Peptides against a protein of PDB entry 5TUV. Designs and how they scored, part 95

Target 1, 107 residues: chain A of PDB entry 5TUV
Amino acid sequence: KEVIDRLRYLKAEIEDLELKERELDQQKLWLQQSIKNVMDDSINNRFSYVTHEDICNCFNGDTLLAIQAPSGTQLEVPIPEMGQNGQKKYQINLKSHSGPIHVLLIN
Target 2, 107 residues: chain B of PDB entry 5TUV
Amino acid sequence: AQECQNLEVERQRRLERIKQKQSQLQELILQQIAFKNLVQRNRHAEQQASRPPPPNSVIHLPFIIVNTSKKTVIDCSISNDKFEYLFNFDNTFEIHDDIEVLKRMGM

## One batch from the design tools (peptide; made by RFdiffusion4, then SolubleMPNN)

Design b2_p17_8_s3 (from b2_p17_8, 9 letters changed)
Fold by OpenDDE base, seed 3:
Structure b2_p17_8_s3 (fold): chain B 107 residues (1-107), chain C 107 residues (1-107), chain A 17 residues (1-17)
Amino acid sequence: as target 1 above (107 residues)
Amino acid sequence: as target 2 above (107 residues)
Amino acid sequence: MINSSELTETYKYTLQK
């Protein structure tokens, strides 16, 4: 029947899609490694920075904190919840494992 | 048939997932390009200036930008060890990663 | 970009090169 043909088609297509997805997964992995290699290059690393002007051009009107930390630094922002004093908690938790965290006030 | 319907749902699910992965790959490519452009810009700028920028005038990757109202009170505590930071805000804030910043910079 | 006021779960991020 038409249903049988449709089933056959769908199964075949899904199989192709599975292959495509695996291909994309591999490409992502390879690209991520490529990016890492590029960024880890000594010359590239030396010049991998932005300026205060760069940041100011991207944002305006508010207080801007720039937080630079080693790769692998973990950042957590808990859901704002009411504290014991009845105030909502707006927090950022940072944990570095390999070096100091640097904080700069931009504006 | 129910099986046909199930496979159609699965097909659509996979198609959407593939689309998302394709988009993510494109973003990674753009990130790599942006980074290379950043490095090139900085190399050229330092060549023209014949000196590197002052250490505290630049923000090295990786970094994040925290944006909050100028009225927001920010408290920073270093706890546990020198690598652990807790930021407390009395109001809401936004966090932007370096990737987004590079995008905003037009890199 | 994340907004602290819009979180539905604890946001976790790892700084990466």
Scores: peptide ipSAE 0.547, ipTM 0.901, DockQ to the pose 0.929; fails the geometry check
Fold by OpenDDE base, seed 5:
Structure b2_p17_8_s3 (fold): chain B 107 residues (1-107), chain C 107 residues (1-107), chain A 17 residues (1-17)
Amino acid sequence: as target 1 above (107 residues)
Amino acid sequence: as target 2 above (107 residues)
Amino acid sequence: MINSSELTETYKYTLQK
């Protein structure tokens, strides 16, 4: 009796949660599209940049590389592995499919 | 009953996913706000200066920042068309996306 | 933020507008 009632309750709650999750998924998609539209606007695109000063103010005391690349550029960082000389290999792989990658030394 | 336990586990899993999605949605909202603030800042700055910033003095979105020790040796292999980059570091590094940078900038 | 020393799997990221 109680078990059956609990089962019915849980199933109903899960159904409500499914609806909530779908709602959030839709909201995310719409917001992502909105962001893309805003960024793709000609005026906004013209002003969508940061300065060297901005970057330097965010980071101190390190070598800083700024990598500007087209949207959709893929970045991969493999798990560091031991090299033949016993040194760990730290790597970044970048792959663009729509345009050149630009790298700047900031600091 | 075992079935009740299974459903309770599922319910909890769904609740956690919903919580995560809500957080992600909030982050997206903040990203959009930060971007709009960035555009507004830059537009105002250029108006005050009566000129755009010099070329190569700004970093256009999207971008990433790589920071590492000043002592880190960085080797870079670049494809002919600059579509592919391979960075090798002899020490550890950090990667920060443009979203994080905008946050650090207080946008 | 990611740190190369703290990776437990290959990190993948796509630059997006």
Scores: peptide ipSAE 0.548, ipTM 0.901, DockQ to the pose 0.928; fails the geometry check
Fold by OpenDDE base, seed 2:
Structure b2_p17_8_s3 (fold): chain B 107 residues (1-107), chain C 107 residues (1-107), chain A 17 residues (1-17)
Amino acid sequence: as target 1 above (107 residues)
Amino acid sequence: as target 2 above (107 residues)
Amino acid sequence: MINSSELTETYKYTLQK
């Protein structure tokens, strides 16, 4: 195929792909808002929970902590580094700004 | 020509981004479906029992699950208002969000 | 899912509904 014709074809295709990508971006925003609305519904919120059994069925042979916190709670896990006693530090930092954090020992 | 090659590379890049975005949208749809299924399950269960579950027997969304060995020693420092938590582990751990848990539950 | 032993940078996550 001649270079000029190929260039014209590619430019047109890229333009179509740009439109498709923008469409997907808009769909994502719409869907995210839809999910938020569904989860914020009072009735749905009342039933938005899992049980201890649900969690235990998902994991085996380990200690399990369930951490419930308000939306917007921030979690940080630093890179494990050697501590003062020669042991690596494995840490989780949690910070909530809108309500208390609740921790449950599941297993 | 070099311009043609550049545009072909760009086309492939855009196609890959579109594919990724389509996959992400599909995941969001599945998340919404999983949540709705969870709500339906819980509503039905409470209707059958004619009562809500005990308050401390359930984990409300949003939550995370921390998974570690049975031998892992966990230390927790909590602020007076329970807005800030610091967890220290003497060994490695895994973190799973509520979305992953719902997937494992088959929702 | 993340594993603490596999982190190459500080992991940050925000809980969302």
Scores: peptide ipSAE 0.532, ipTM 0.899, DockQ to the pose 0.936; fails the geometry check
Fold by OpenDDE base, seed 4:
Structure b2_p17_8_s3 (fold): chain B 107 residues (1-107), chain C 107 residues (1-107), chain A 17 residues (1-17)
Amino acid sequence: as target 1 above (107 residues)
Amino acid sequence: as target 2 above (107 residues)
Amino acid sequence: MINSSELTETYKYTLQK
């Protein structure tokens, strides 16, 4: 009796959790689309920027590169390997398909 | 008892997934809020200044920030159309996306 | 935040609006 009741309870709860998960999935999709729409808005796009000061306030003392590129630009960082001169290779590969990439030296 | 245990494992798995999805959803919400706040800030700032910022003084979204030691030597190879970039560093670096930057800015 | 020294596999990222 106790086991049966527990089984029934667990099954019912799992069913409820399935519904909840589906709800969250839908909410995520809706929100993602909302974000895209907001960011693609002409007015919002015009003002979708940060300043050099903003960046400097977020980071300390290092060389800072700001890389601006079109949405969809792909970035790859391979595993560092030993180079020809014994130096490890630290690399960033960028590929854009819709426009030029812009690099700014912040400091 | 074994069936109960199996269902309890499944229940726990689903609960963890839901928790993760809830967290991801909250992050998306915060991203949207941060972006809206950024736009609002910039609109207000430009209204007060009665002009847009100089084009080279701002970084438009989407972007990434690369930070490395000031001692790091950076070599950059660029395609003719500037659609492809290869950065070589002689030392380690960090990459931060625009979302993280907005968070650090307090948006 | 990604640190190049901590990568165990090729890191891939796509810039998104």
Scores: peptide ipSAE 0.541, ipTM 0.901, DockQ to the pose 0.946; fails the geometry check

Design b2_p17_8_s4 (from b2_p17_8, 12 letters changed)
Fold by OpenDDE base, seed 5:
Structure b2_p17_8_s4 (fold): chain B 107 residues (1-107), chain C 107 residues (1-107), chain A 17 residues (1-17)
Amino acid sequence: as target 1 above (107 residues)
Amino acid sequence: as target 2 above (107 residues)
Amino acid sequence: MIKSEKLTETYKYTLTK
């Protein structure tokens, strides 16, 4: 009796959780679209930038590269592997499909 | 019963997913707010300066920041086409997206 | 933040507006 009641309870709860999860999924989709729309706005796009000073204030002591590329640009970082000379290779691969990639040395 | 245990595991799994999705939604909201704040800041700054910043003094979204030791040797090559870049580092590096930068900026 | 030395798999990222 207790087991049967527990099963019924759990099934009902799982159903509620499923509804909640779907709600969250929809909210995520909506929010993502909202963000995209806001960023694609002509005025917002005009002012969607950071300065060299902004970057320098966020990081210190290291060599900083800023890579600006069109939306949709793909970035890949493979697992570092040992090179032929016995040194690990650290790499970044970038592939753009809609425009040039700009690389800036910040400091 | 075994079925009861299975459902309890399922319930817990769903609860964890929901928690993760809620967190992700919050992050998206913060991203949107940060972007709006960035735009507002830049608009105000340009109004005060009575001119836009020089083109090469700003980094337009989307972008990433790569930081590495000042001792790191960085080689960059364009591979198959103009839109494909390969960066080689002789040491470790870190990558930060524009979202993280905006967070660090306090937007 | 991604650290190259901490990768357990190939990291893939797409820049988005």
Scores: peptide ipSAE 0.532, ipTM 0.899, DockQ to the pose 0.923; fails the geometry check
Fold by OpenDDE base, seed 1:
Structure b2_p17_8_s4 (fold): chain B 107 residues (1-107), chain C 107 residues (1-107), chain A 17 residues (1-17)
Amino acid sequence: as target 1 above (107 residues)
Amino acid sequence: as target 2 above (107 residues)
Amino acid sequence: MIKSEKLTETYKYTLTK
């Protein structure tokens, strides 16, 4: 009766939501590929940079390190733990698989 | 009744997931726009200067920014091929990706 | 933005254009 009608309605709506979710998944894939194509373009790649001034305008009052590395480079930051000398260990681990990593000090 | 409740929970879960995916798509769109704007800015700037910027004056994408106190001591261990980096800090630090930087730049 | 002091697990990130 009323419960049956509600069940039918909910099932139909869930089916519509499944279609919507699949549509969004497809859109995400296309957009990701589009971004990749744009960034990999030779002309765009030539101009895909920021300046020291850009960074300084975004951050102030600190030591700034700019780390440039190839796509796919992996960064890991472990949970700080106490070292042998009683100081917490703050670390960054970087691993590239396709090219060298370059570090710049921004003043 | 129990089946109806189960479907309502599932419906709500799907709605939330769809909302999250829609938000993620918007972020990707903004990333693409920001990148295109960056490229256009740099092309125009180099045309005005009639020369490319010095190699060590720019940071090429992709990159990350690490900021820490000016008093922080930073030690770095580097592999021979510069594919691996280990940074040690005696104090806390922050990490910002290039996407966030472009946002802060207003791209 | 990631703060080292706020980590509850090992943070992992992959650089991507």
Scores: peptide ipSAE 0.537, ipTM 0.901, DockQ to the pose 0.927; fails the geometry check
Fold by OpenDDE base, seed 4:
Structure b2_p17_8_s4 (fold): chain B 107 residues (1-107), chain C 107 residues (1-107), chain A 17 residues (1-17)
Amino acid sequence: as target 1 above (107 residues)
Amino acid sequence: as target 2 above (107 residues)
Amino acid sequence: MIKSEKLTETYKYTLTK
């Protein structure tokens, strides 16, 4: 009886958890679309920027490059491996499909 | 008993997934809030200044920040189509996305 | 934050609005 009751309870709880998970999935999709809409808004897009000062306040002591590119731009960083010249390769590959990539030296 | 244990494992698995999804959802909410705050800040700032910032003084979203030592040599090559970029570093670097920057800015 | 030296696989990221 105790085992049966426990099984019944667990099954019911799992069912409730399934519903909860689906709810969260839908909320995520909704929010992702909402974020996209907000960011794509013409007014918001006009003001969607940070300043050099903002970046400098967040980072210091090193060389800082800001790379601005269109949404959808793909970035790849391969595993650092030994190069032909005997040093490790540290690389960033960028591929844009919809516009130019802009690079700014911040400091 | 074994079935009960199996269901308890399943229950725990689902609870962990739900927890992860809740965390991800919260992050998305924070991202949206941060972006809205950024836009509001910039709108207000431009209203006060009665002009937009100089084009080269701001970094438009989306962007990434590359952080490397001041001693690091950076080479950049651009593909023929001008949409592909290859950055070569002679030392390690860090990459920070715009979301992280907004967080560091306190948005 | 991504550290190049700590990568165990090729890191891929897509810039998004």
Scores: peptide ipSAE 0.531, ipTM 0.900, DockQ to the pose 0.938; fails the geometry check
Fold by OpenDDE base, seed 3:
Structure b2_p17_8_s4 (fold): chain B 107 residues (1-107), chain C 107 residues (1-107), chain A 17 residues (1-17)
Amino acid sequence: as target 1 above (107 residues)
Amino acid sequence: as target 2 above (107 residues)
Amino acid sequence: MIKSEKLTETYKYTLTK
């Protein structure tokens, strides 16, 4: 009896959780679309930038490369593997399909 | 009994997943706010300056920041159309997206 | 914004606005 009651309770709760999860999924989708709309707005797009100062204030002491590329640009970072000479390879591969990539040395 | 245990595990799994989704949703909200704040800042700044910033002085979204030690040797190969970039580093590097930068900026 | 996907030999990221 106790087990049966617990089972019933758990099943009901799981159903409620499923509903909640679906709600969150929908909210996420709507929010993502909202963000896209905001960012794609011509006025917002015009002002969607950061300055060198902004970047410098965020990072200290390192060489900083800013890579600006169109949406959809693919970035690949191979798993650091041992090269032929026994050294690990550290690489970034960038591929754009819609426009040029711009790289700036910030710091 | 075993079914009860299975459902309890499932319940807990769903609860954790919901928690994660809630967190992700909050993150998206913050991203949207940060972006709007960025746009507002830049619009105000340009209004005060009565001119846009020089093209090479700003980094337009979307972008990433690559940071590495100042001692790191970086080799870069670029395609003619600048659609492909290959970076080789002799040491480790970190990649940060524009969202993280906006967070660090306090947007 | 970066969307990430772990591949067998690489980590793949996609820049998005």
Scores: peptide ipSAE 0.257, ipTM 0.876, DockQ to the pose 0.409; fails the geometry check

## One batch from the design tools (peptide; made by RFdiffusion4, then SolubleMPNN)

Design b2_p18_1_s1 (from b2_p18_1, 8 letters changed)
Fold by OpenDDE base, seed 1:
Structure b2_p18_1_s1 (fold): chain B 107 residues (1-107), chain C 107 residues (1-107), chain A 18 residues (1-18)
Amino acid sequence: as target 1 above (107 residues)
Amino acid sequence: as target 2 above (107 residues)
Amino acid sequence: EEEEELEELKKEHEEELE
């Protein structure tokens, strides 16, 4: 009797959890769309920037490079491999699809 | 008994997924708030200055920040279509996204 | 030459700017 009751309880709880998980999935999709809409707004887009000072305040960097590219730009950081000269290759590969990439040296 | 154990494992798996999804939703909410705060800050700043910032003084979203040593030599190559960029470094570097920058700014 | 270098690289990290 106790085992049967436990089975029924667990099954019911799992069903409730399934509903909760689906709810969270829908909320995520909604929020992602909301963020997109906010960023795509013409006024918000005009003011969606940071300054050199902002970056300098965020990092104690030696050399700070800002790379601005359109949304959807592919960023690849290959595993460092030995080059022809015996030096490891440290690389960033960028592929944009909708516009130019801009590079700014901050410091 | 075995069936109960199997359902308990499934229950636990679902609970952990739900917890992770809740955390991800919270992060997205914070990102949206940070972006809105950034926009508000910039609007206010431009109103006070009665002018927009110079074009090369700001970094528009989306962007990444590359941090490397002052001794690091950076070479940038651009593809023929100007949509592919190859950055070569003679040493290691760190990459940070715009979301992390906004967090560090306290937005 | 630069395009060929891009294609031959093994990827440690891949992201898309959003």
Scores: peptide ipSAE 0.108, ipTM 0.872, DockQ to the pose 0.050
Fold by OpenDDE base, seed 5:
Structure b2_p18_1_s1 (fold): chain B 107 residues (1-107), chain C 107 residues (1-107), chain A 18 residues (1-18)
Amino acid sequence: as target 1 above (107 residues)
Amino acid sequence: as target 2 above (107 residues)
Amino acid sequence: EEEEELEELKKEHEEELE
């Protein structure tokens, strides 16, 4: 039946797509590891920075805080909720597990 | 047949996931390139200057940038070990990761 | 020395560069 042939075709195509998806997953993992290795290199790590000027050139007009924290630092932004005083709460919560957090006021 | 329809839906779902994964992979590639370019820039700059940048003039990766109005009042609570930070804002803010900064820098 | 714990209602939770 035509329906049976269509089913077979679709199943075969889905199987091919599954293989492609798996390939992409593996490539992602490889690339993530590659990035990590590149960043962890001692020379690259020494030069893995932006300047105050770089930040100022990227942003203008407002107060800029630079927060340098170790990889794996948890960043939490609560839903802005009404506080007890009737004001909305705007918060950032940071939790590092591997080292201190550093804050720099840019402008 | 219902089975054909189900498989066609699944096929489309997989195609969309693959597309998303391809896009994510491309972004990771760009991130790695941007990082390498940053390192090269900094190495060259330090070679030309014959000195490293002042310690407080640079922000090492990883980092985030918080952008808020000049009128925003910022309160910060910090742990003694500097592993925990709580920022309170009286108004909205924006967060930008280092990846976005590198993009804005044209790396 | 008043330290505040960072456990609140969370909408966005991310690990930096993970």
Scores: peptide ipSAE 0.101, ipTM 0.873, DockQ to the pose 0.043
Fold by OpenDDE base, seed 4:
Structure b2_p18_1_s1 (fold): chain B 107 residues (1-107), chain C 107 residues (1-107), chain A 18 residues (1-18)
Amino acid sequence: as target 1 above (107 residues)
Amino acid sequence: as target 2 above (107 residues)
Amino acid sequence: EEEEELEELKKEHEEELE
């Protein structure tokens, strides 16, 4: 009896959790669309930038590259493999489909 | 007994997924807030300066920041179709997205 | 040559800039 009752309880709880998970999934989709709409707004887009000072305040002492690319640009960072010269290859591959990529050096 | 244990494991798995999804939603909310704060800051700054910043003085979203040693040699190659960019580094680097930058800025 | 190298490098950390 106790085991049967526990099984019934667990099944009911799992069903409730499934509903909660679906609710969260829907909320995520809604929020993602909301963010997209806010970012795609012409006024917001005009002011959607950071300055060199902003970046310098976030990072210290090193070479900083800022790479601005269109949304949907593919970013690939392969595993460092040995190059032909016996040196490890450290690479970033970018594939843009919708516009130019801009690179800025931040000192 | 075994069925009860299996359901308890499933219950726990679902609870953890829900927790993760809740955290992800919170992050998305914070991202949206940070973006709105960035836009507001920039609008106010441009109003006070009575001019937009120079085009090359700002980094428009979306972007990434690559952080590497000052000693790192960086080579950039552009594909023939101009849509692919290959960055070669002779040493390790770190990549940070614009979301992380906004967080570090306190937006 | 660079295109061939780029194709071979399509391995690990694929992120889409959103």
Scores: peptide ipSAE 0.105, ipTM 0.872, DockQ to the pose 0.051
Fold by OpenDDE base, seed 2:
Structure b2_p18_1_s1 (fold): chain B 107 residues (1-107), chain C 107 residues (1-107), chain A 18 residues (1-18)
Amino acid sequence: as target 1 above (107 residues)
Amino acid sequence: as target 2 above (107 residues)
Amino acid sequence: EEEEELEELKKEHEEELE
């Protein structure tokens, strides 16, 4: 009896958790769409930028490159492998399909 | 007994997934808020300046920041249409997305 | 040539800019 009651309880709880999980999934999708809509708004898009000062305030002491590319631009960071000269290859590969990529040296 | 144990494991697994999804949802909310705050800041700044910033003085979203040592040699190969970029570094680098930058800016 | 080199690389990380 006790085991059977525990089984029933657990099954019922799992069903409730499944509903909660689905609710959260839907909320995520809704919010993602909301963010997209906000960012795609013409006025918001016009003002969707940061300054060199903003970046410099966030990072200190190193060389900073800002790479601006259209949404959907493919970013690849290969596993560092040994190059021909016995040096590890550190690479970034960018492929845009919708527009040009812009690179700015911040410092 | 074994069935109870299996369901308890499943229950716990679902609880953890729900917790993770809740956290992810909160992050998305914060991202949206940060973006809206950025837009408001920039609108106000441009209103005060009575002009937009120079085109090459700002980085539009979406973007990434590459951070590397000042000693790092960076080679860049660019396609004719600027749709493809290959960056080669002689040392390690860090990549930060625009979301992280907005967080660091306190947006 | 660059595209061919890119395809041969093992990928540690692959994402799309959002």
Scores: peptide ipSAE 0.107, ipTM 0.871, DockQ to the pose 0.050

